Peptides against a protein of PDB entry 7AL2. Designs and how they scored, part 44

Target 1, 85 residues: chain A of PDB entry 7AL2
Amino acid sequence: YEIMLIRPKTIDDINYVVDQVLEESNPVILDLSFLEKESPANFKLAGEKIKQMRSNYGAEALLLSRCNDKNLIIIAPKGVSLVRK

## One batch from the design tools (peptide; made by RFdiffusion4, then SolubleMPNN)

Design b2_p17_7_s3 (from b2_p17_7, 10 letters changed)
Fold by OpenDDE base, seed 2:
Structure b2_p17_7_s3 (fold): chain B 85 residues (1-85), chain A 17 residues (1-17)
Amino acid sequence: as target 1 above (85 residues)
Amino acid sequence: SAEFIEELESYGVEVPK
């Protein structure tokens, strides 16, 4: 598999993340800082998609880092385990 | 903020402590 990196700015970007996780079975590292600052509605939408992928498809989501300029989260499909050492 | 973390957790994002 591949690991995708993206800083979503549009609904199309959000749907791209969903497709990568559910259809391609690729982990995605996202930076949600743009949506958080520029579109509260799309930030909420991204959150709803994460919740959906987790609840309905067994995806896993983990916060990697949070600061004033970055909001890094990894989303892993069911077949990929996130392990913290 | 605490509210931000709580919102992420409501979406199922694990937040390490």
Scores: peptide ipSAE 0.707, ipTM 0.927, DockQ to the pose 0.932
Fold by OpenDDE base, seed 5:
Structure b2_p17_7_s3 (fold): chain B 85 residues (1-85), chain A 17 residues (1-17)
Amino acid sequence: as target 1 above (85 residues)
Amino acid sequence: SAEFIEELESYGVEVPK
């Protein structure tokens, strides 16, 4: 598989993330800093999509880093385990 | 903030201690 990196800005970008995780079975490292700052509605939408992927498809999501200009989360499809050492 | 972390956790994002 491939690991995708994206900083979503639009609903289309959010749907791209969903497609990568569920259709392509690719982990995604996403930076939510743009949505967090610019669109509370789309930030919430992204969160709802993460919740749905976890609840319905067994995906996992893990916060990697949070600072002023970054909000990095990795979303892994079922079968890819996220391990913290 | 605590509220930010709580929001992420509400979506099922794991936040390391």
Scores: peptide ipSAE 0.706, ipTM 0.927, DockQ to the pose 0.911
Fold by OpenDDE base, seed 4:
Order: sequence, then C-alpha cells, then structure tokens
Structure b2_p17_7_s3 (fold): chain B 85 residues (1-85), chain A 17 residues (1-17)
Amino acid sequence: as target 1 above (85 residues)
Amino acid sequence: SAEFIEELESYGVEVPK
C-alpha cells in the first residue's frame, strides 16, 4: 500500500481521501487546518466522512498533531493497523 | 480547545492523552 498525504481544500479533495481509504486501501495523513480555518461546512463534512469510514468500514482515525498551522489526522483502512508504542 | 477535541471525538477520531 501507499501512504497518502493531503491538505484538503475542496470537497473534491475530501472525496479523494475517501476513495484512497475505501477503494485503494491506502492510509491517509490528513491536514485539516485549511478546512478548519476557511470552511466550517467542509470541515464538518470531512468529519462526517471520517465517521462513516470508521463506523461502516472499519477504518481507524487518530489525531497525530494539533498546532497553530496544522491539524494532522491519520486515517487507516481496515486492513492496516495503527499501533502506538 | 476542549470543544475542538470533543468535536473530533464525535467523528470517531482517537485523541491520545
């Protein structure tokens, strides 16, 4: 698999994340800082997609870092385990 | 903020302590 890195700015970007996780089975490191600051509606949409992927498809989501200019979350598909040491 | 963390958790995002 591949690990995708993206800072989504549009709905198309959000849907790209969903496709990577569910169709390609690729983990995604997601920076939500743009949506958080610039589009509350799309930030909420991204959150809803994360919830759906987790609840319905067995994906995992983990906050990696929160700072002034980054909001990093990793989303892993069902076949990839996130392990914290 | 606490409210932000609560929102993430509502989406099922795990937040490490």
Scores: peptide ipSAE 0.707, ipTM 0.928, DockQ to the pose 0.942
Fold by OpenDDE base, seed 3:
Parts: structure tokens; sequence; C-alpha cells
Structure b2_p17_7_s3 (fold): chain B 85 residues (1-85), chain A 17 residues (1-17)
């Protein structure tokens, strides 16, 4: 598999993330800082998609880092385990 | 903020302690 990196800015970007996780079974490292600042509605949408992927498809989501200009989350499809040491 | 973390957790995002 591949690990995708994206800082989504549009609904199309959010749907791209969903496709990568559910259809391609690729982990995605997300920077949600743009949506957090520029579109509360799309930030909420992204969160709802994360919840759906976890609840319905067994994906995992983990906060990697949060600072003024970054909001990094990794989403892993079922079968890819996130391990913290 | 604590509220932001709570929001992330409501979406099922794990927040390391």
Amino acid sequence: as target 1 above (85 residues)
Amino acid sequence: SAEFIEELESYGVEVPK
C-alpha cells in the first residue's frame, strides 16, 4: 500500500481521503489546519467522515501533532495497525 | 484547547496522553 499525505481544502479533497482509505486501503496523513481555520462546516464534515470510517469500516484515527499551523491526523484502514511505542 | 480535543474524540480520533 501507499501512504497518502494531504492538506484538504475542498469537499473533493475530503472525498479523496475517503476513497483512499476505503477503496484503496491506503493510510492517509491529514493536515486539517486549513479546514479548521477556513471552513468550520467542512471541518465538521471531515470529522463526520472519520467517524463513519471508524464506526462502519474499522478504520483507526490518531492525532499526531497540533500546533498553530498544523493539525496532523493519521487515518489507517482496517488491517493497518497504528502502534505507539 | 480541551474543547477541541473533546471534539476530535467525538469523531473517534485517538488523542495520545
Scores: peptide ipSAE 0.707, ipTM 0.928, DockQ to the pose 0.945

Design b2_p17_7_s4 (from b2_p17_7, 10 letters changed)
Fold by OpenDDE base, seed 2:
Structure b2_p17_7_s4 (fold): chain B 85 residues (1-85), chain A 17 residues (1-17)
Amino acid sequence: as target 1 above (85 residues)
Amino acid sequence: SSEFIEELESYGVEVPK
């Protein structure tokens, strides 16, 4: 599989993330800092998509880092385990 | 903020302690 990296800015970007996780079975490293600052509505939408991927498809989501200009989260499809050493 | 973390957790994002 491939690991995708994206800082989504639009709804299309959010849907791209969903497609990568569910259709391509690729983990995605997200930077949600743009949506958090520029579109609270789309930030909420992204969160709802994460919740749906977890609850309906067994995806896993983990916060990697949070600061004032970065909000890094990895989303893994069901077949990819996130292991913290 | 704590509220931000709580929101992430409400979406099922695991937040390491």
Scores: peptide ipSAE 0.708, ipTM 0.925, DockQ to the pose 0.934
Fold by OpenDDE base, seed 4:
Structure b2_p17_7_s4 (fold): chain B 85 residues (1-85), chain A 17 residues (1-17)
Amino acid sequence: as target 1 above (85 residues)
Amino acid sequence: SSEFIEELESYGVEVPK
């Protein structure tokens, strides 16, 4: 598999993330800082998509870093384990 | 903020301690 990196700015970008996780089975490292700042509605939408992928498809999501510049979250499809040690 | 973390957790995002 491949690991995708994206800073989504539009709904199309959010749907791209969903496709990568569910259709391509690729982990995605998201930077949600743009949506957080520019579109609270789309930030919430992204969160709802994460919840759906987790609840319905067994994906996992983990916060990697939060600061003024970045809001990094990794989403892993089922079968790719995220382990904290 | 605590509100931000609570929102992430509501989506099922794991937040390391």
Scores: peptide ipSAE 0.708, ipTM 0.925, DockQ to the pose 0.940
Fold by OpenDDE base, seed 5:
Structure b2_p17_7_s4 (fold): chain B 85 residues (1-85), chain A 17 residues (1-17)
Amino acid sequence: as target 1 above (85 residues)
Amino acid sequence: SSEFIEELESYGVEVPK
């Protein structure tokens, strides 16, 4: 698989993430900092999509980093294990 | 922000301690 990196700015970007996780079975490293600041509505939408992927498809989501200009979350499809050492 | 973390957790995002 591939690991996708994206800082979504639009609904199309959010749907791209969903497609990568569910259709392509690719982990996605998200930077949600743009949506958090510029579109609270789309930030909420992204969160709802994460919840759906977790609840309905067995995806896993983990906060990697939160700072002033970054909001990094990895979403792993079912079958990809996130291991903390 | 604790409120932000709570929001993430409501979406099922794991937040390391």
Scores: peptide ipSAE 0.707, ipTM 0.925, DockQ to the pose 0.942
Fold by OpenDDE base, seed 3:
Structure b2_p17_7_s4 (fold): chain B 85 residues (1-85), chain A 17 residues (1-17)
Amino acid sequence: as target 1 above (85 residues)
Amino acid sequence: SSEFIEELESYGVEVPK
């Protein structure tokens, strides 16, 4: 598999993330800082998609880092476990 | 903020302690 990195800015970007996780089985490292600041509606949409992927498909989501400039979350498809040491 | 963290957790995002 591949690890995708994206800072989504549009709904198309959000749908791309969903496709990568569910259809391609690729982990995605998201920077949600743009949506958080520029589009509360699309930020909520992204969150709802994360919830759906976790609840219905066994995906896993983990906050990596949050600061003024970044909001990093990794989403892993079922079969790819996230381990903290 | 704690409120933001609670929002993330409502989406099922794990927040390390």
Scores: peptide ipSAE 0.707, ipTM 0.925, DockQ to the pose 0.942

Design b2_p17_8_s1 (from b2_p17_8, 8 letters changed)
Fold by OpenDDE base, seed 3:
Structure b2_p17_8_s1 (fold): chain B 85 residues (1-85), chain A 17 residues (1-17)
Amino acid sequence: as target 1 above (85 residues)
Amino acid sequence: MEKEIIITDPSAEEFVP
């Protein structure tokens, strides 16, 4: 599998993240800081997509770093487990 | 064998959108 790093700026970027997790079974490292600052609507949409992937598809999502310039999250698809050690 | 990503940073926490 591959690991994607993305800082989404558009709805197309958000949908690409969903495709990577659900269709390709690739983990995604996601920086939501652009959407949080520039598009409240798309930031909310991204959050809803993450909730849906968790609730319906067994994805996991972990906050890696939060500051003024970054909102860094890792999303793991079903079949790739986030294990705390 | 299931694939794993190992989290060793204790500051990492569950993301709640």
Scores: peptide ipSAE 0.612, ipTM 0.889, DockQ to the pose 0.923
Fold by OpenDDE base, seed 1:
Structure b2_p17_8_s1 (fold): chain B 85 residues (1-85), chain A 17 residues (1-17)
Amino acid sequence: as target 1 above (85 residues)
Amino acid sequence: MEKEIIITDPSAEEFVP
């Protein structure tokens, strides 16, 4: 598999994340800091998409780091387990 | 065997939108 890193700026980017997780089965490292600052609506949308991927498709999501200019989340598709050790 | 991403950073937490 591939691990993608993206800092989404648009709805298209959000949908790209969804495609990577659900269609390509690629984990995504996601920086939501741009959306959080520039588009609260799209930030909320991204969160809802993550909820949907969790609830409906068995994805997992962890917050890796949150600070002023980073909001890093890893989303793992079904088939790639996040294991805490 | 399932593929794994191993989280060793204790500061990582479940993301709650």
Scores: peptide ipSAE 0.614, ipTM 0.889, DockQ to the pose 0.913
Fold by OpenDDE base, seed 2:
Structure b2_p17_8_s1 (fold): chain B 85 residues (1-85), chain A 17 residues (1-17)
Amino acid sequence: as target 1 above (85 residues)
Amino acid sequence: MEKEIIITDPSAEEFVP
């Protein structure tokens, strides 16, 4: 598998994340800081998509770092386990 | 082999949107 790193800025970017997780089964590291600052509506949408991927498709999502200019999250698709060691 | 991403940073936490 591949791991994608993205800082989404548009709805198309959000949908690209969903496609990577659900269709390609690739983990995604994403930075939501742009959406959080520039588009509250799309930030909310991104959150809803993550909830849906968790609830309906067995994805996992962890917060990696939260600071003033970063909101880093890793999303793992079903089939790639996040394991703590 | 099981596909894994290993989390060694204890500060990583469940994301709650």
Scores: peptide ipSAE 0.612, ipTM 0.889, DockQ to the pose 0.867
Fold by OpenDDE base, seed 5:
Structure b2_p17_8_s1 (fold): chain B 85 residues (1-85), chain A 17 residues (1-17)
Amino acid sequence: as target 1 above (85 residues)
Amino acid sequence: MEKEIIITDPSAEEFVP
């Protein structure tokens, strides 16, 4: 598999994340800092998409880092587990 | 065998949107 890193700025970017996780079964490292600052509506949408992927498709999502300039989340599709060691 | 991504940073936490 591949691991995608993206900092979404548009709805198209959000949909690209969904495609990577659900269609390609690729983990995504997602930086939501742009949406959080610039588009509350799209930030909410991104959160809802992540909830849906968790609830309906068995995805996992972990907050990697939260600070002033980053809001990093890793989303793992079903079949790739996040394991603490 | 399920693929794994190993998290070694103890500060990583569940994402709650």
Scores: peptide ipSAE 0.611, ipTM 0.889, DockQ to the pose 0.937

Design b2_p17_8_s2 (from b2_p17_8, 10 letters changed)
Fold by OpenDDE base, seed 2:
Structure b2_p17_8_s2 (fold): chain B 85 residues (1-85), chain A 17 residues (1-17)
Amino acid sequence: as target 1 above (85 residues)
Amino acid sequence: MELEIEITNPEAKEFVP
């Protein structure tokens, strides 16, 4: 497995996240702060895709940090366990 | 291969879009 880190700015970036999780089975550390501030529509779209990955593909998503300039989430594909220590 | 990722941040919680 590889762990990807991305702060998406475009729809293409959002789709890249989906591909990493579903096609490559890679966990993704995701910062949604840019979309949240600059594109409410794409922020909503990102959220919808995360919901879909959870509901249809068994992905997990945890909020790691939330502040003014950061909305940090880890998305794990099915088969990758997130363990709280 | 089974991957386990440890989350050590105590503030981490389920993300709700």
Scores: peptide ipSAE 0.557, ipTM 0.876, DockQ to the pose 0.855
Fold by OpenDDE base, seed 3:
Formats: sequence, structure tokens, C-alpha cells
Structure b2_p17_8_s2 (fold): chain B 85 residues (1-85), chain A 17 residues (1-17)
Amino acid sequence: as target 1 above (85 residues)
Amino acid sequence: MELEIEITNPEAKEFVP
């Protein structure tokens, strides 16, 4: 498996994240800081996609760090568990 | 086989969209 790192700026980027998690079963480290500042609509869409992946596909999503210029989240597909140590 | 990613950042928390 591969771990993807992305700071999405477009709807295509959001769909890429969904494909990586659901179709490729790759964990994704996601920085939502651009969308949060520049596109409220796409920021909301990204959040809805994360909710759907959790509810319908057993994905996990963990906030790694949050500040004024950073919103880092790890999304793990079913089959990859996030374990606190 | 189930794979695990260890999270060692103590500030990490559940993401709430």
C-alpha cells in the first residue's frame, strides 16, 4: 500500500482523495487549510465525503494538527487501523 | 491482513467535519 499526502485545492483533488481511500485502499494525509480559507463550498463537500467514507465504508479520520494555517487529517481505509501509542 | 498506523502525536483527536 501507499500513503498519499495532499493539500486539495479543487473538486478533482477531493475526488482523488476519495478514490485513494475507497478504490485503492491507501491512507491519505490531508491538509484542508486551502479549502477552509478559499472555498467554503468545497470545504463542506470534503467534510461530507469524509462522513460518508466513515458511515458507509468503515474509514477512520483523525485530526493530526490544527492551527491558523494548517488542518491536517489522516484518513484510513477499512483494513488500515489507526492506533494510539 | 489488518495493517496498523501508529499515532504518537498526543494532540491528535477525532476529526469532526
Scores: peptide ipSAE 0.560, ipTM 0.877, DockQ to the pose 0.960
Fold by OpenDDE base, seed 1:
Structure b2_p17_8_s2 (fold): chain B 85 residues (1-85), chain A 17 residues (1-17)
Amino acid sequence: as target 1 above (85 residues)
Amino acid sequence: MELEIEITNPEAKEFVP
């Protein structure tokens, strides 16, 4: 698999994340800080997409870091487990 | 075989939007 890195800025970017996880089975490390600051609506949308991927497709999502300029999350598709150590 | 990503960041936790 490939690990994708993205700081989403648009709905297209959000959909890219979904495609990577669900279609390509690639984990995605994403920074939601831009959306959180610039588009609360798209931030909420991203959150809903993550919920859907978890609930319907067996994805996992971990918050890696939350601070002023970062909201780092890793999303793993089914078949890639996140092991906290 | 299940693949694993090891998270060694102590701050990591379940993401709840």
Scores: peptide ipSAE 0.560, ipTM 0.877, DockQ to the pose 0.899
Fold by OpenDDE base, seed 5:
Structure b2_p17_8_s2 (fold): chain B 85 residues (1-85), chain A 17 residues (1-17)
Amino acid sequence: as target 1 above (85 residues)
Amino acid sequence: MELEIEITNPEAKEFVP
């Protein structure tokens, strides 16, 4: 496994996240703060992709931090367990 | 293989888009 970190700004970035989770089976730490502020359409798209990954592929998505300049989420593919300590 | 990732932020919660 590899853990990817990304603050997406474009649709290409969103698709990169999807590829990492579904094709590579890598967890992704995702900061949606840029899209939330700058592109409501792409923010919505990112949310829809996350919903799809959860509903159809058994991915898990956990909000890590929400503040002024961060909307941090970890997305775990099936086979990766998120454990709270 | 099952990978475990520990989340140490006590305020972490399910993400709702």
Scores: peptide ipSAE 0.560, ipTM 0.877, DockQ to the pose 0.892

Design b2_p17_8_s3 (from b2_p17_8, 7 letters changed)
Fold by OpenDDE base, seed 3:
Structure b2_p17_8_s3 (fold): chain B 85 residues (1-85), chain A 17 residues (1-17)
Amino acid sequence: as target 1 above (85 residues)
Amino acid sequence: EEKEIEITNPNAKDFVP
């Protein structure tokens, strides 16, 4: 697998994340800080997509760091587990 | 085959949208 890195700014970016996790089985390190500040609707959409990937496809999502200008999350597809060390 | 990503940040937590 490949680990993809993205700070989404558009709906196309959100769909790219979903495709990477569900279709390509690639983990994604995701910064939601832009959407959180600039697009409440797309921020909500991103959260809903993450919930769906967890509930329906066995994905994991872990918050890596949070501050005023950063919201870093790793999303792992089924088959790649996140292990705390 | 099982694959793992090690998370070494002790402040990491479950993401709640």
Scores: peptide ipSAE 0.601, ipTM 0.894, DockQ to the pose 0.949
Fold by OpenDDE base, seed 4:
Structure b2_p17_8_s3 (fold): chain B 85 residues (1-85), chain A 17 residues (1-17)
Amino acid sequence: as target 1 above (85 residues)
Amino acid sequence: EEKEIEITNPNAKDFVP
C-alpha cells in the first residue's frame, strides 16, 4: 500500500480520500484544517464520510494532531491496522 | 496479508467527527 497525504479543499478532494481508502486500500493522512475554516459544510461532509468508512467498511480513524491550523487525521482501510506504540 | 502502521504519538485518539 501507499500512504496518501492530502489537505482537502473541495468535494473532489474528499471523494479522493474515500477512493483511496475504499477502492485503493491506501491509508490517508489528511489535514481537515482548510475545510474546517473555509467550508463548514464540506468539513461536515468529510466527517460523515470518515464516520461511514469507519462504521461500514472497517476503517480506522485516528486524530493525530489538533491545533490552530491543523486537524491531522489518519484513516486506515480494512487490512491496515493502526498500532499504538 | 496484514499490514500495520505504528502510531507513536501518545496523544493520538480515535477521531470523532
Scores: peptide ipSAE 0.607, ipTM 0.896, DockQ to the pose 0.944
Fold by OpenDDE base, seed 2:
Structure b2_p17_8_s3 (fold): chain B 85 residues (1-85), chain A 17 residues (1-17)
Amino acid sequence: as target 1 above (85 residues)
Amino acid sequence: EEKEIEITNPNAKDFVP
């Protein structure tokens, strides 16, 4: 697998994340800070997509860092386990 | 084949949207 990195700014970017996780089975390191600040609606949508990937497709989502200008999350598709060390 | 990503950040937690 490949690990994709993205700070989404648009709905297209959100859908790109979904495609990477579900279609390509690639983990994604995601910074939601732009959406959180600039588009509450798309921030909510991103959260809903993550919830759906967890509930329906067995994805995992872990918060890596949270501060004023960073909301860093890793999303792993089913088959790639996040192991705490 | 089990695929794993090692998370070394001790403050990492489950993301809750």
Scores: peptide ipSAE 0.606, ipTM 0.895, DockQ to the pose 0.901
Fold by OpenDDE base, seed 5:
Formats: sequence, C-alpha cells, structure tokens
Structure b2_p17_8_s3 (fold): chain B 85 residues (1-85), chain A 17 residues (1-17)
Amino acid sequence: as target 1 above (85 residues)
Amino acid sequence: EEKEIEITNPNAKDFVP
C-alpha cells in the first residue's frame, strides 16, 4: 500500500480520499481543518463519507492531532491495522 | 494478509465526525 496525504478543499478532494481507501486500498492521512473552517457543508460531507467507509467497508478512522489549524485523521482500509505504540 | 501502521501519538483516538 501507499499512504496518501491530503488537506481537502473541494468535493473532488473528498472523492479522492474515498477512491484511495475503497478502490486503491491505501491509507489516507487527511487534514480536515480547511473544510471545517471554510465549508461547513463539505465538512459534513467528508464526515458522512468517513462514516460510510467505517460502517460499510470496515475502514478505521483515527484522530491523530487536533489543534488550531489542524484536524488530522488517518483512515485505514480493511486489511491495514492501526496500532498504537 | 494484514498490515500494520504504527501510531506514535499517545493522544490518538477514534475519530468522531
């Protein structure tokens, strides 16, 4: 697998995340801080997509860091386990 | 086959949208 990195700003970016996790089976580290601040609608959409991936496809989603300008999350597809050290 | 990613941030927790 490859670990993809993105700070989504658009719906296209959100769909990129979904494609990476579900179609490519790649973990994604994403920062939702832009959407949270600038687009409540797309922030909600991103959250819904993450819920769907967890509920329907066995993905994991872990909050890595939360601060003023960062809402950092890792989403792992089924088959990649997130292990705390 | 199961692969692992190690998370070193001790404050990491389940994401709740």
Scores: peptide ipSAE 0.605, ipTM 0.896, DockQ to the pose 0.918

Design b2_p17_8_s4 (from b2_p17_8, 8 letters changed)
Fold by OpenDDE base, seed 2:
Order: C-alpha cells, then structure tokens, then sequence
Structure b2_p17_8_s4 (fold): chain B 85 residues (1-85), chain A 17 residues (1-17)
C-alpha cells in the first residue's frame, strides 16, 4: 500500500481522499486545518465522509495531532489495520 | 496478506468529527 498525505482545500480534494481509501485501499494522513479555518461547510462534509467510510466500509480514523495550525488524522482502509504498539 | 500501521504515540485518539 501507499500512504498519502494531503491538506484538502476543495471538494475535489475531499473526494480524492475517499478514492484513496475506498478504491485504492491506501491509508491517508489528512490535515483538516485549512477546511476547518476557511470552509465550515466543507469541513463538515469531510467529517461526514469519514464517518461514512467508518460506518459503511470498515475504515479506521485516528487523531494524530491537534495543535499549531494542524488537525492531523490518519484514515486506514479496512485492509490496513491500525495497531497500537 | 495482512497489512498494518503501527501507532506508537500513546496520545493518538479515535477521531470523532
């Protein structure tokens, strides 16, 4: 698998994340800080899509960091397990 | 094939939008 890092700014970027997780089965490290600051509507949309991927497709989502202009989340597809060590 | 990402940061928490 590949791990993608993205700081989405548009709906196209959000859809790219969904495609990476669901179609490519790639984990994504996601920085939501731009959307949170600049687009409340798209920030909400991103959150809803993450919720849908978790509920309907077995994805996992973990908050990595929430500070210093970063809102970092890792999203793992069903085929890649997040394991604590 | 099993695939894993190992999380070693104890402060990582389940994301809730």
Amino acid sequence: as target 1 above (85 residues)
Amino acid sequence: EERYIYITDPNAEDFVP
Scores: peptide ipSAE 0.603, ipTM 0.894, DockQ to the pose 0.919
Fold by OpenDDE base, seed 1:
Structure b2_p17_8_s4 (fold): chain B 85 residues (1-85), chain A 17 residues (1-17)
Amino acid sequence: as target 1 above (85 residues)
Amino acid sequence: EERYIYITDPNAEDFVP
């Protein structure tokens, strides 16, 4: 698999994340800090998309870091398991 | 083939929107 890193700023970016996880089966490292600050609506949308990917497609999502300028999440598609060591 | 990403940061948590 390939790991994509993105700090989404638009709905198109959110959909790109969804495509990477569901269509390409690539994990995504995601920084939601821009959306959280600049577009609460799109931040909510991103969260809903992650919930949907978990519920319907077996994705996993972990919060890696949360601070003022970062909201880092790793999303793993079905077939790539996140395992704590 | 099973694939894994190992999370070694103990502060990582399940993301809750």
Scores: peptide ipSAE 0.605, ipTM 0.895, DockQ to the pose 0.942
Fold by OpenDDE base, seed 3:
Structure b2_p17_8_s4 (fold): chain B 85 residues (1-85), chain A 17 residues (1-17)
Amino acid sequence: as target 1 above (85 residues)
Amino acid sequence: EERYIYITDPNAEDFVP
């Protein structure tokens, strides 16, 4: 699999994340800090899509780092398990 | 085939939007 790191700025970016996880079965490292600050509506949309991927498609999502200028999350598709070591 | 990403950072937590 491939891993994409993306800091979404637009709805197109959000949809790209969804396509990577659900269609390509690729994990995504996601920084939501731009949307959180610049577009609360798109931030909420991104959150809803993550919720849907987790609830309906077996995706997993972990918060990796949260601070004033970073909101870093890893999303794993069904078939790639996040395992604590 | 099962595949894994191993998380070794103890501060990582489940993300709930």
Scores: peptide ipSAE 0.603, ipTM 0.895, DockQ to the pose 0.969
Fold by OpenDDE base, seed 4:
Parts: C-alpha cells; sequence; structure tokens
Structure b2_p17_8_s4 (fold): chain B 85 residues (1-85), chain A 17 residues (1-17)
C-alpha cells in the first residue's frame, strides 16, 4: 500500500481522501487545519465522511497531533490495522 | 494477509470529529 499525505482545502480534496481509503485501500495522513480555520462547513463534512468510513467500511482514524497549526489524523482502511506497540 | 501500521506514540488518541 501507499501512504498519502494531504492537507485538504476543497470538497474535491475530501473526496480524494475517501477514494484513497475506500477504493485504493491506502492509508491517509491528513491535516485538517486548513478546513478547521477556513471552512467550518467543509470541516464538518470531512468529519462526517470519516464517521461514515468507520461505521460502514471498517476504517480506523487516529489523532496524531493537535496544535495551533496542525490537526493531523491517520485514516486506515479495513485492510490495514492501526496497532499500538 | 495481515497488514499493520504500528503506533508507538502513547499520546496518539482516537479521532472523534
Amino acid sequence: as target 1 above (85 residues)
Amino acid sequence: EERYIYITDPNAEDFVP
């Protein structure tokens, strides 16, 4: 698998994340800090997409880092497990 | 095939949107 890193700015970027996780089965590290600051609506949408991927497709999502300018999350598809070690 | 990403940072937490 490939690991994608993206800081989404648009709905197209959000949908790209969904495609990577569900269609390509690639984990995604994403920084939601742009959406959080610039588009509350799209930030909410991104959250809803993550909830849907969790509940309907067995994805996992973990917060890696939260600070002023970062909101880093890793999303893993069903075929790649996030395991604490 | 089991595939894993190991998280070694103890401060990592489940993301709750």
Scores: peptide ipSAE 0.602, ipTM 0.895, DockQ to the pose 0.942

## One batch from the design tools (peptide; made by RFdiffusion4, then SolubleMPNN)

Design b2_p18_1_s1 (from b2_p18_1, 7 letters changed)
Fold by OpenDDE base, seed 3:
Structure b2_p18_1_s1 (fold): chain B 85 residues (1-85), chain A 18 residues (1-18)
Amino acid sequence: as target 1 above (85 residues)
Amino acid sequence: SEIDESFKEIIERAENVK
């Protein structure tokens, strides 16, 4: 698999993330800082999608960092384990 | 678990954004 990195700015970007996780089975490292500041509605939508991917498909999400204009999250599809050592 | 708590934080931030 590949690990995708993206700072979503649009709904198309959000849907791209969903496709990468669910269809391509690729982990995605997201920076949600743009949506959080510039589009609260789409930030909420991104959260809903993350919640749905977890509840319906067994994806996991982990907060990596939130500082200095970053809001980094990794989303892993089922089968890719997130482990804190 | 740590993973579960992190998830809850992610979702809470998204649901409460202004």
Scores: peptide ipSAE 0.729, ipTM 0.941, DockQ to the pose 0.963
Fold by OpenDDE base, seed 1:
Structure b2_p18_1_s1 (fold): chain B 85 residues (1-85), chain A 18 residues (1-18)
Amino acid sequence: as target 1 above (85 residues)
Amino acid sequence: SEIDESFKEIIERAENVK
């Protein structure tokens, strides 16, 4: 698999993330800071999609860092194990 | 688990954004 990196700015970007996780089975490292600041509605939508991917498809999401200008999350499809050491 | 707690935090932030 590939690890995708994206800082989504649009609904198209959000849908791209969903497609990568569910259809391509690729983990995605996601910076949600743009949406959180510039489009609260789309930030909420992104959260809903993450919740749905977990509930319906067994994806997992882990918060990597939350600081001034970054909100970094990794979303992993079912079959890719996230491990904290 | 730590992963579950992290997930809850992610969702909480999204649901409470202003």
Scores: peptide ipSAE 0.729, ipTM 0.941, DockQ to the pose 0.917
Fold by OpenDDE base, seed 5:
Structure b2_p18_1_s1 (fold): chain B 85 residues (1-85), chain A 18 residues (1-18)
Amino acid sequence: as target 1 above (85 residues)
Amino acid sequence: SEIDESFKEIIERAENVK
């Protein structure tokens, strides 16, 4: 698999992330800072998609940075395990 | 678990954004 890195700006970008995780089985490292600042509606949508991927497909998501000024997340498909040591 | 708590934080932040 490949690890994708993206800072989504549009709904198309959000759907690209979904496609990478579910269809390509690629982990995605997300920077959600643009959506959070510029489009709260699409930021909420991104959250909904992450929730759906977990609920329906067994994807996992982990917050890489808990700082308020950054929002970095990794989303992994079911076949890729996320482990914190 | 830490992963579950992280997930909850991710979702909460998205749902409560202004």
Scores: peptide ipSAE 0.728, ipTM 0.941, DockQ to the pose 0.907
Fold by OpenDDE base, seed 2:
Structure b2_p18_1_s1 (fold): chain B 85 residues (1-85), chain A 18 residues (1-18)
Amino acid sequence: as target 1 above (85 residues)
Amino acid sequence: SEIDESFKEIIERAENVK
């Protein structure tokens, strides 16, 4: 598989992430800082999609940076295990 | 778990954005 990196700015970008995780089974590292700052509505939508991917498809998400000025997240499809050492 | 707590934080931040 591939690991995708994206800083989504549009709904199309959000849907691209969904396709990568669910259809391609690729982990995605997201920088959500643009949506959080520029589009609260689409930021909420991104959160809803992440929630749905976990609930319906067994995806997992991990916050990589918890700073107020950073919002880096990895989303892994069901077949890819996230392990912290 | 750490992963579960991380997930909760991700969702909370998205739901609470102004």
Scores: peptide ipSAE 0.730, ipTM 0.941, DockQ to the pose 0.917

